Peptides against a protein of PDB entry 3J47. Designs and how they scored, part 18

Target 1, 121 residues: chain A of PDB entry 3J47
Amino acid sequence: IRLTNQLKSLKGLQSKLKDVVEYLDKVINKELPINHTILGKLQDVFNLLPNLGTPDDDEIDVENHDRINISNNLQKALTVKTNDELMVIYISNLVRSIIAFDDLIENKIQNKKIQEQRVKD
Target 2, 26 residues: chain B of PDB entry 3J47
Amino acid sequence: NAQYHLLVKQGDGLLTKLQKYGAAVR

## One batch from the design tools (peptide; aimed at target 2 D12 T16 L18 Q19)

Design b2_p16_2_s2 (made by RFdiffusion4, then SolubleMPNN; its pose is not in this set)
Fold by OpenDDE base, seed 1:
Structure b2_p16_2_s2 (fold): chain B 121 residues (1-121), chain C 26 residues (1-26), chain A 16 residues (1-16)
Amino acid sequence: as target 1 above (121 residues)
Amino acid sequence: as target 2 above (26 residues)
Amino acid sequence: SELEEINKQIELLKKL
């Protein structure tokens, strides 16, 4: 029962991670706006991942140890990949914010020049 | 990890410069 | 490629 529940939870986590990666790809491709709440929750999940690798060492049969190690390495690799994708999204948003703010500044400068010209006329 | 933190730090530096410029134009 | 393009955009914005 406990092992079956752990396996089900791990499969559920894997499915959710896949859904997250798919969401991140849609955000990178500009198909969806970035949801900061989703991004924050994903970061929290990644910060907790180092702790997910320590289920108690005491009762895992040696034959399952290699399969578990391969699964853990794959999950770690998927975590690194998702962290890289999150980084790309973060930087992309930062760049967009910088461009939008630069445009706002330029618009303000232009408006000020127009006002100064109207006062001289 | 270190490269990520460096990129984030560079982005934050740009954001800070942009904020200062926005405040000077205000 | 996408990361490189983003870095190029950041570097361009640093020069403005």
Scores: peptide ipSAE 0.426, ipTM 0.877, DockQ to the pose 0.047
OpenDDE base, seeds 2, 3, 4, 5: peptide ipSAE 0.381, 0.367, 0.393, 0.393; ipTM 0.867, 0.869, 0.870, 0.868

Design b2_p16_2_s3 (made by RFdiffusion4, then SolubleMPNN; its pose is not in this set)
Fold by OpenDDE base, seed 2:
Structure b2_p16_2_s3 (fold): chain B 121 residues (1-121), chain C 26 residues (1-26), chain A 16 residues (1-16)
Amino acid sequence: as target 1 above (121 residues)
Amino acid sequence: as target 2 above (26 residues)
Amino acid sequence: SELEKIENMQKLLKSL
């Protein structure tokens, strides 16, 4: 139940993110007018994303293009790190489920042995 | 990526064996 | 018969 709900929530988030990308592509291609309310909410989401490099105030060096690439690399690195963390959690839950099932089966085996012994006595 | 997919595949294999065992216990 | 089923289950668990 818990894992299924997490997977469903993640699929829902993925679908919503895809819809946002498709909307942004249509805006870039001038197929749709910019909805300022949607852009404002997207800006809020980007501002709530961990500030992917405010470089400390001191190096105002001129190449804006390299900063965008560095920000994209940091975002990619954080996405990979998050994916790895989620994977570790998934494996840990799978292992716990296997152990719990093994214990349940062993308990069932022991209970059956006790019942069979009581019928022989 | 490849190691991740391999690990997930191994986990799914174990889960399938476990399900077969649980069905045999019933 | 039931004991044999249990033993087969234990072997299956050990093979996991």
Scores: peptide ipSAE 0.344, ipTM 0.860, DockQ to the pose 0.073
OpenDDE base, seeds 1, 3, 4, 5: peptide ipSAE 0.394, 0.345, 0.379, 0.349; ipTM 0.882, 0.865, 0.877, 0.854; seeds 1, 3, 4, 5 fail the geometry check

Design b2_p16_2_s4 (made by RFdiffusion4, then SolubleMPNN; its pose is not in this set)
Fold by OpenDDE base, seed 1:
Structure b2_p16_2_s4 (fold): chain B 121 residues (1-121), chain C 26 residues (1-26), chain A 16 residues (1-16)
Amino acid sequence: as target 1 above (121 residues)
Amino acid sequence: as target 2 above (26 residues)
Amino acid sequence: SALEEIQQQIELLKKL
């Protein structure tokens, strides 16, 4: 049961990671704003990742130790990969926020110039 | 990690400049 | 001027 749940969770994580990458690509392409709910769910998945690697103490077959180490290394590699993805999202959001603020400032400057011109006329 | 931190730092620097500009336009 | 500098820095950040 636990191994099946771990495999299902890993498959679910892999699917979610794919969805996140696809979302990231849409975010990079300016098609979508950052969805904080997706980010929160990703963070939750990562926070749960250490708990997915806890074998119940029962059957330490020596063959499982090498598989567990490989699984833990893969899980760590997946965690690093997703941290990198989250970083790209963060940067993309930062850039968008900066662009939006620049546009706001420019609009405000233009509005002030229009008001000053109206007072001179 | 180091490249990411550098990029974040550059973004934060830009955000700070943008905030100063926004305050000057107010 | 300041807005143009910000825009240039954004463009630089987007290329990284």
Scores: peptide ipSAE 0.392, ipTM 0.871, DockQ to the pose 0.067
OpenDDE base, seeds 2, 3, 4, 5: peptide ipSAE 0.369, 0.344, 0.348, 0.358; ipTM 0.864, 0.862, 0.862, 0.863

Design b2_p16_3 (made by RFdiffusion4)
Pose (drawn by RFdiffusion4):
Structure b2_p16_3 (pose): chain A 91 residues (1-28, 36-48, 72-121), chain B 26 residues (1-26), chain P 16 residues (1-16)
Amino acid sequence: IRLTNQLKSLKGLQSKLKDVVEYLDKVIHTILGKLQDVFNLNNLQKALTVKTNDELMVIYISNLVRSIIAFDDLIENKIQNKKIQEQRVKD
Amino acid sequence: as target 2 above (26 residues)
Amino acid sequence: AALDAAKAALDALAAA
């Protein structure tokens, strides 16, 4: 789902660029200003990425903890299944 | 870095315990 | 296999 959403966003840019190129050919405004703003707003992420790296580490650790919890419950389930099997054999 | 490593080390320690439990179950 | 992968991830974070 996230991927489809990202693709939709990029699609708009691609189409938008085509339109802009055609527009320029024909000319040979508010949209242009808006685009410029967006441009000004990955490069800058570079420095910002330094912080993101730290946060990514934290969310990795949290995911690891969750995975441990899920493994615990999984062991319990497996034990219950074994017990059920034993009971059936006794029967 | 050292502080960050500390938390990472603890997380690794818990992971080891969980692995030991899994081995005991097997 | 998932727990070994988590170990490898923590080792990688420690190295970083």

Design b2_p16_3_s1 (made by RFdiffusion4, then SolubleMPNN; from b2_p16_3, 13 letters changed)
Fold by OpenDDE base, seed 1:
Structure b2_p16_3_s1 (fold): chain B 121 residues (1-121), chain C 26 residues (1-26), chain A 16 residues (1-16)
Amino acid sequence: as target 1 above (121 residues)
Amino acid sequence: as target 2 above (26 residues)
Amino acid sequence: SELEEMKELLKRMEEE
């Protein structure tokens, strides 16, 4: 009974992680705007994830051990993938901010040159 | 985790350089 | 690969 409930909870978590990954892919592809509230909650979930992998020492029947290990490895892989996607989104936003700031500087330089030319005329 | 923190630190370094450039153009 | 492309873009911006 306890093992079946853990497997069901893990499957639910895996489904939710898949939905998050799909959302992140849409944000990376610029199909959706970045939602800071979702991103913050995801970061909180990832900071708590290192504690999800400790096997409690309870008698796991050898036949279910392989299926549990495969499920845990898949969940760990999905976690790593989602962390990488969050990182790509963060970097993409940083680069966009840098480009926007560079354009602002260039616009200021051009405006200064135009003003200097008007004073000479 | 460590690679993520390194990437974030590099991004912050670039942002700092950009701020310095913006201050020099003022 | 998309992450590596983004890292390469960052590297170019750091070299400027």
Scores: peptide ipSAE 0.368, ipTM 0.873, DockQ to the pose 0.049
OpenDDE base, seeds 2, 3, 4, 5: peptide ipSAE 0.360, 0.354, 0.377, 0.352; ipTM 0.866, 0.862, 0.870, 0.868; seed 4 fails the geometry check

Design b2_p16_3_s2 (made by RFdiffusion4, then SolubleMPNN; from b2_p16_3, 12 letters changed)
Fold by OpenDDE base, seed 1:
Structure b2_p16_3_s2 (fold): chain B 121 residues (1-121), chain C 26 residues (1-26), chain A 16 residues (1-16)
Amino acid sequence: as target 1 above (121 residues)
Amino acid sequence: as target 2 above (26 residues)
Amino acid sequence: SELEQMKELLTQLEKE
């Protein structure tokens, strides 16, 4: 019963992680704005993940230990992948903010030139 | 790791350029 | 920490 509940919880977590990845892909594709709250919660999940892989040291047969280790390695790999995707999103947003600021600066320069011309006339 | 650091460094370079433009507009 | 510093710098630039 307890092991089945843990497996169900793990599957639920995997499904939620997939949904987050899909959301992040939509944000990368400019379909949705970045939600900082979602990113913060995802970072918190990553910081807790090293602790989520400790199965309680209950006497589980050697065959189940290998399956648990494989599952934990897959989860770790998925975590690393998601962390990399988050990083790409962060940099993409940084670049977009830089471009937007460059455009703002150019607009401000143009407005200043127009004002200086009006003062000379 | 190396590609990530390179990407971060490129971002920092763009930010530095942006700061110079901001100073030129003032 | 470095990533947060970059975010803060961008936020400051957006306010100018």
Scores: peptide ipSAE 0.354, ipTM 0.865, DockQ to the pose 0.117
OpenDDE base, seeds 2, 3, 4, 5: peptide ipSAE 0.327, 0.351, 0.305, 0.338; ipTM 0.860, 0.865, 0.859, 0.862; seed 4 fails the geometry check

Design b2_p16_3_s3 (made by RFdiffusion4, then SolubleMPNN; from b2_p16_3, 14 letters changed)
Fold by OpenDDE base, seed 5:
Structure b2_p16_3_s3 (fold): chain B 121 residues (1-121), chain C 26 residues (1-26), chain A 16 residues (1-16)
Amino acid sequence: as target 1 above (121 residues)
Amino acid sequence: as target 2 above (26 residues)
Amino acid sequence: SELEQGQKLLEEMLKQ
């Protein structure tokens, strides 16, 4: 039981870490809008949460129930924290994209003005 | 949770618009 | 123009 729970926790952590790495790689490679990836990963985390909280039906000594509750609360807290961090990253990237877009528009406006001046001269 | 999902949805919409414009400006 | 469309899009994005 304890080893199995540790293995499940480790697998959950491994999956989450893999998801984080995959996100970072997708962000670095500019392959996907950050939002969809964050949302998808959040969904994956939420889908994995029930799987981490199912102890196999063997005799859960009352001492294991408190540890499971603490582990679940810690995992929930870590999930919330991770979600908040991902949200901050998302918002930051969104803001950067908006700024880059504004700069692009301004550059195009300037280029148009230069072309119009060249036609008048 | 609901506010987060709403914010994410709004951001996705903005990003999609941004991508469409970026493609048109090229 | 594409530029005007971009400006309009940016304004719409900033309003949200």
Scores: peptide ipSAE 0.354, ipTM 0.858, DockQ to the pose 0.105
OpenDDE base, seeds 1, 2, 3, 4: peptide ipSAE 0.334, 0.339, 0.308, 0.334; ipTM 0.861, 0.856, 0.858, 0.862

Design b2_p16_3_s4 (made by RFdiffusion4, then SolubleMPNN; from b2_p16_3, 13 letters changed)
Fold by OpenDDE base, seed 5:
Structure b2_p16_3_s4 (fold): chain B 121 residues (1-121), chain C 26 residues (1-26), chain A 16 residues (1-16)
Amino acid sequence: as target 1 above (121 residues)
Amino acid sequence: as target 2 above (26 residues)
Amino acid sequence: SELEEMLNLLKQLEEE
């Protein structure tokens, strides 16, 4: 049971990481505005976190409850940390995309100036 | 959380400005 | 510190 839940959580995290990568790729490709979808998916993951800690209502020996709470707190802490890391990666990629877009704009302006000069000559 | 949302909002604002600029350069 | 560095980079890009 515990190993299965950890595997499920890891798969969920992997899926979210994949979603973030796919989102970043869409941002790089100028297909989507950045924040609302990532924030929504982050919220979805946070909303799914309580569901990772629900053991089915079978024999709750009180000794397992403390271990489950510690495991859930650690898992929450790891999820928060992972979300923070994903956030940093996201912002970094956003910044890179902005720089690349600025360079593209500058290149277009330069090309336009060169064309205007050629028409005046 | 709040600082993140703020940073994210600033990034969106900058992206929007860049998009407007890119549209004006076309 | 990495988050602060990213925030500063975003601020620099906003000022350009």
Scores: peptide ipSAE 0.394, ipTM 0.868, DockQ to the pose 0.055
OpenDDE base, seeds 1, 2, 3, 4: peptide ipSAE 0.353, 0.336, 0.329, 0.357; ipTM 0.867, 0.860, 0.863, 0.867

Design b2_p16_4_s1 (made by RFdiffusion4, then SolubleMPNN; its pose is not in this set)
Fold by OpenDDE base, seed 1:
Structure b2_p16_4_s1 (fold): chain B 121 residues (1-121), chain C 26 residues (1-26), chain A 16 residues (1-16)
Amino acid sequence: as target 1 above (121 residues)
Amino acid sequence: as target 2 above (26 residues)
Amino acid sequence: SMLEELQKQQKKLQEL
């Protein structure tokens, strides 16, 4: 029962991680708008991932240790990949916000110049 | 980790410059 | 490459 539940939870986590990667790829490709709530939840999942790797040390047979190490290394590699994708999304959003703000400032400067010209006429 | 923090710091620096410019134009 | 996209965005941010 406990092992079956752990395997089901791990498969669920793997499926969720795949869905997250697919979502991140769509956001990077500008196919979907960035959802800050999803990004925050992903960041929380990654902050919790180091704690998910503490199996209670007691009863894991030596033959499962190699499979667990491979699974943990794959999960760590997927975590690093997703962190890199999150970083790209963060920078993309930052750049877009900066450009939008710069355009807003330029529009304000132009409006001020138009008002100053109207007062001189 | 260190490169990520450096990149975030650079982004925050640019955001701060933009905020100062926006306040000067207001 | 994801790394190339990141570098391109960083360069764009420095040009602003």
Scores: peptide ipSAE 0.396, ipTM 0.879, DockQ to the pose 0.043
OpenDDE base, seeds 2, 3, 4, 5: peptide ipSAE 0.392, 0.379, 0.367, 0.337; ipTM 0.878, 0.875, 0.872, 0.863

Design b2_p16_4_s2 (made by RFdiffusion4, then SolubleMPNN; its pose is not in this set)
Fold by OpenDDE base, seed 3:
Structure b2_p16_4_s2 (fold): chain B 121 residues (1-121), chain C 26 residues (1-26), chain A 16 residues (1-16)
Amino acid sequence: as target 1 above (121 residues)
Amino acid sequence: as target 2 above (26 residues)
Amino acid sequence: SSLEELRKQQKELQNL
């Protein structure tokens, strides 16, 4: 019973991680805008993950210390990977904002040139 | 990490250029 | 030129 529940929870986590990766790929490909709510929930999950691996100060057998170190290294690796993915999304949004600003500047320059021509005329 | 920091630095350089152009058009 | 550099950075980030 306990092992079956852990396996079910792990499969559920794996499915959610797959959905997040698929969402991130759609955002990178410009198919969807960044959903700040999904991003915030991901950050909350990663902020809670380190607390799931803090053993209370009681006598944890050496075998559990190696499993906790492996879990902490895996959590750190997953946190770094997610931080890198969020960083790619952030730069992609910055690039889109810069392009939109460049187009606005060009439109303003053109509008000023048209007004200067009308005043001469 | 290093490639990412290089991309961020180049992006900041482009943003600074766009800000200068935006100020010159106002 | 600056817009082309931004597009280059976006491609470089997709390749990380």
Scores: peptide ipSAE 0.465, ipTM 0.889, DockQ to the pose 0.058
OpenDDE base, seeds 1, 2, 4, 5: peptide ipSAE 0.309, 0.432, 0.345, 0.457; ipTM 0.869, 0.886, 0.881, 0.887

Design b2_p16_4_s3 (made by RFdiffusion4, then SolubleMPNN; its pose is not in this set)
Fold by OpenDDE base, seed 2:
Structure b2_p16_4_s3 (fold): chain B 121 residues (1-121), chain C 26 residues (1-26), chain A 16 residues (1-16)
Amino acid sequence: as target 1 above (121 residues)
Amino acid sequence: as target 2 above (26 residues)
Amino acid sequence: SMLELLQQQQKELQKL
């Protein structure tokens, strides 16, 4: 149940991200006018994303290009970290399911042995 | 990538063993 | 046992 809900949520997010990229590509190609309402909501989402590149206020002199590269690198690092954490959770839940199934099988074998003994008495 | 594929392959191997064991207990 | 090996793997995965 929990894993299925997480996977469903992740698939929903992936679909929504794909729709946003497809919309942005159409806007860049001038195929569609910019919808200001969608752009405003996207801007709010980007503003709610942890500023993956607030350089501490002390480095005023990093060119805008270096700030974008640092932000992209930190975003990539956070994405990799999140993927690794999700993978660990997935494997842990798989192992738990395997253990629970093994215990169920052992309990079923024991119950069969007890029933066979009761029929022989 | 290679470690991920190895972990997935190990999980599939365990799942296959459990399926065989579950079929033998039925 | 196979169960003990799986429990050990779960414990290692929790340490990561």
Scores: peptide ipSAE 0.380, ipTM 0.871, DockQ to the pose 0.071
OpenDDE base, seeds 1, 3, 4, 5: peptide ipSAE 0.351, 0.376, 0.380, 0.355; ipTM 0.859, 0.872, 0.871, 0.861

Design b2_p16_4_s4 (made by RFdiffusion4, then SolubleMPNN; its pose is not in this set)
Fold by OpenDDE base, seed 5:
Structure b2_p16_4_s4 (fold): chain B 121 residues (1-121), chain C 26 residues (1-26), chain A 16 residues (1-16)
Amino acid sequence: as target 1 above (121 residues)
Amino acid sequence: as target 2 above (26 residues)
Amino acid sequence: SALEELQRQQEELKAL
């Protein structure tokens, strides 16, 4: 039962990660706005992932230990991949904010120059 | 983790510089 | 307005 639930949760996480990647590609391409709710739910899933991997020390046959290690390695690899994706989003948003702010500053400088010229005339 | 935190820290540094620039243009 | 939006985004980022 527990292994089946872990596998189902992992498959659900993998599907959700795929959906997030597809969403991110659309956001990068400016086709859709960022959905912070999806990102927050994904972060919550990741914060819960370490808690999903502690088997209580009951008699796990050696064959289950190898499957658990493979599952943990896959989970770790998926976690790293998702952290990298989240990082790319964060940087992309930061860069967009910087560009928008730079454009705002430039517009403010231009408006100030126009006002100074009007006062001299 | 460490690389992610380093990148976030660099982003925060850029944001701080941008804020200072915005305050100087104000 | 755009400066306030940038500040809001920074606060949101700090709250994450």
Scores: peptide ipSAE 0.385, ipTM 0.867, DockQ to the pose 0.287
OpenDDE base, seeds 1, 2, 3, 4: peptide ipSAE 0.352, 0.379, 0.329, 0.296; ipTM 0.874, 0.873, 0.871, 0.866

Design b2_p16_5 (made by RFdiffusion4)
Pose (drawn by RFdiffusion4):
Structure b2_p16_5 (pose): chain A 91 residues (1-28, 36-48, 72-121), chain B 26 residues (1-26), chain P 16 residues (1-16)
Amino acid sequence: IRLTNQLKSLKGLQSKLKDVVEYLDKVIHTILGKLQDVFNLNNLQKALTVKTNDELMVIYISNLVRSIIAFDDLIENKIQNKKIQEQRVKD
Amino acid sequence: as target 2 above (26 residues)
Amino acid sequence: MDTAIDTMKSTLDTLE
């Protein structure tokens, strides 16, 4: 789902660029300004990424903790299944 | 870095315990 | 499970 959404966003840019190229050919405004703003707004992420790296680490750790919890419950389930099997054999 | 490592070390320690439990179950 | 834990530990080592 996230991927499909990202693709839709990139599709708009691609189409938008084509339109802009055609527009320029024909010419040979508000949209242009808006685009420029967006441009000004990955490069800049570079410095910002330094912080993101730290945060990414924290969310990795959290995911690891969740995985442990899920393993615990999984062990319990497996034990219950074994007990059920034993009871059936007794029967 | 040292502080960050500390939290990371603790997380690794818990992971080891969990692995030991899994071995005991097997 | 062990393989997953080893992978998680390797991830923590990489983070260190």

Design b2_p16_5_s1 (made by RFdiffusion4, then SolubleMPNN; from b2_p16_5, 11 letters changed)
Fold by OpenDDE base, seed 1:
Structure b2_p16_5_s1 (fold): chain B 121 residues (1-121), chain C 26 residues (1-26), chain A 16 residues (1-16)
Amino acid sequence: as target 1 above (121 residues)
Amino acid sequence: as target 2 above (26 residues)
Amino acid sequence: LEEEIEKMKKLLEELK
């Protein structure tokens, strides 16, 4: 019973991770705006994932072992992919914020030069 | 992992440049 | 999407 519930939860998690990855790809491609609330909640999910890698030593029948390993490997791969996508979004936002601040500084320098010229005339 | 740390380090380098510009305009 | 992520958090807690 417990093992069957864990397999069902794992399959549900895998489907959800695919949907999240697809959303992240759309955000990277600028097809959708970044939702900061979604991003924060996803980071919380990833911080909970490092504990999925301890095999508790309870008797798994050899025929189910290959299917469980394939499911775990695919979930791990989806987790890594989604983490990489989250990072690309974070860096993209950081770079955009840096460019916007650089433009603000340049505008301030130009405005100061214009004011200095008006005082000399 | 290594590529991840490289991307983060590049972001930190840009942030440091931004801080230097902010100090030069002040 | 936010509700969907919250369902994912619950599923992770059930796996612990």
Scores: peptide ipSAE 0.348, ipTM 0.810, DockQ to the pose 0.024
OpenDDE base, seeds 2, 3, 4, 5: peptide ipSAE 0.309, 0.297, 0.342, 0.320; ipTM 0.852, 0.847, 0.861, 0.852

Design b2_p16_5_s2 (made by RFdiffusion4, then SolubleMPNN; from b2_p16_5, 13 letters changed)
Fold by OpenDDE base, seed 2:
Structure b2_p16_5_s2 (fold): chain B 121 residues (1-121), chain C 26 residues (1-26), chain A 16 residues (1-16)
Amino acid sequence: as target 1 above (121 residues)
Amino acid sequence: as target 2 above (26 residues)
Amino acid sequence: LEQEIQQQQQLLQKLK
């Protein structure tokens, strides 16, 4: 139950991230008008992301293209790392659930054997 | 991506076997 | 990270 709920929540998050990317692509392609409410919520999400290298506030100079590419690469690397960590946690929880279930089954089999012996005595 | 999907599919297969075993011991 | 993935794969192989 708990693991299935975590997997469902992660799939839901992945679907929502895909919907956001698809929306941003439509806005970039001028297929949809910029929705200021959606843009504000996206800005809030970006502000909650770990600062992907704040350029120190002292060089707002026009080299933005290479710095944007470096920031995007760092963001991608952090996203991949986080995905790998979440995958490891998922597998760990799966294995722990399997072990705990195997122990529960063995305990149930032993309890059944003890009850069957008590009915024969 | 492909290795990730394969790993998830293997985990789902183990979970299904575990559910069958739990149903047989009930 | 890779070492922990390997340990979990080994544990999953012992459970098969």
Scores: peptide ipSAE 0.349, ipTM 0.864, DockQ to the pose 0.063
OpenDDE base, seeds 1, 3, 4, 5: peptide ipSAE 0.339, 0.341, 0.227, 0.335; ipTM 0.843, 0.864, 0.755, 0.844; seed 4 fails the geometry check

Design b2_p16_5_s3 (made by RFdiffusion4, then SolubleMPNN; from b2_p16_5, 11 letters changed)
Fold by OpenDDE base, seed 4:
Structure b2_p16_5_s3 (fold): chain B 121 residues (1-121), chain C 26 residues (1-26), chain A 16 residues (1-16)
Amino acid sequence: as target 1 above (121 residues)
Amino acid sequence: as target 2 above (26 residues)
Amino acid sequence: MEEEINQMLQLLEELK
């Protein structure tokens, strides 16, 4: 049962990573706003990743230990890659927030100039 | 890790500058 | 990834 859950979680992580990459490409291309739900689901995956690496239950032979260590190292490498990807999403969000705020400031400056002109006429 | 924390810190620094500018324009 | 980080860094520098 645990191996099937790890494989299902790994497939789920791989699918989510693919969805995130595709989402990142759309965000970079300015086609879509960042979906907080994708970010939340990725954070949940990260919080669950430590629980996928704990073999809490006795009795599987030494030949499975090397496969489990390779799986845990691959899962750790995938975790690092997914962290770097989440990081790029976070910065992209920050940059978009900065641009939107700059545009808001410029619009406010223009509106203030228009009001100052109307008070002088 | 360190380069990313630097990039996040630079982004937060720009956001803070932009917030100060937005407050000065108010 | 590195190229995307560099593009975001450049965009942040243009906003400075």
Scores: peptide ipSAE 0.391, ipTM 0.872, DockQ to the pose 0.044
OpenDDE base, seeds 1, 2, 3, 5: peptide ipSAE 0.378, 0.350, 0.357, 0.368; ipTM 0.867, 0.866, 0.866, 0.864

Design b2_p16_5_s4 (made by RFdiffusion4, then SolubleMPNN; from b2_p16_5, 12 letters changed)
Fold by OpenDDE base, seed 1:
Structure b2_p16_5_s4 (fold): chain B 121 residues (1-121), chain C 26 residues (1-26), chain A 16 residues (1-16)
Amino acid sequence: as target 1 above (121 residues)
Amino acid sequence: as target 2 above (26 residues)
Amino acid sequence: MEKKIQEMLKLLEEMK
């Protein structure tokens, strides 16, 4: 019973993680705006993931061990991929904010030069 | 984890430089 | 993905 529930939860997590990866790819491609609520919930999920990797010591039949290892490796690979995608989105937004602020500073400098020229005429 | 924290720290460093530049132009 | 991270890192370094 416990193993079947863990397998069902893992499949549900894998499906949800795939949906998140697809969403992140659309945000990276600028097809969708970043949703901070989705990002925050995803970070919370990642902070909880380190607890999914301790097998409590109850009898795993050798035939299920290879399928469980493949599922765990795939889940770990999807976790790494999604973390890398989140990081790319975070840095992209940071860079965009930096460029926008630099443009505001340059515009302020230009406006000051125009005012100084009008006072000399 | 360590590479992620390094990239975040580099981004925070750029944001801090930009804030100092914005304060100097103010 | 790695190429896009490298391009962003280069842009962050050019802004430093």
Scores: peptide ipSAE 0.410, ipTM 0.879, DockQ to the pose 0.046
OpenDDE base, seeds 2, 3, 4, 5: peptide ipSAE 0.395, 0.394, 0.392, 0.404; ipTM 0.884, 0.875, 0.877, 0.877

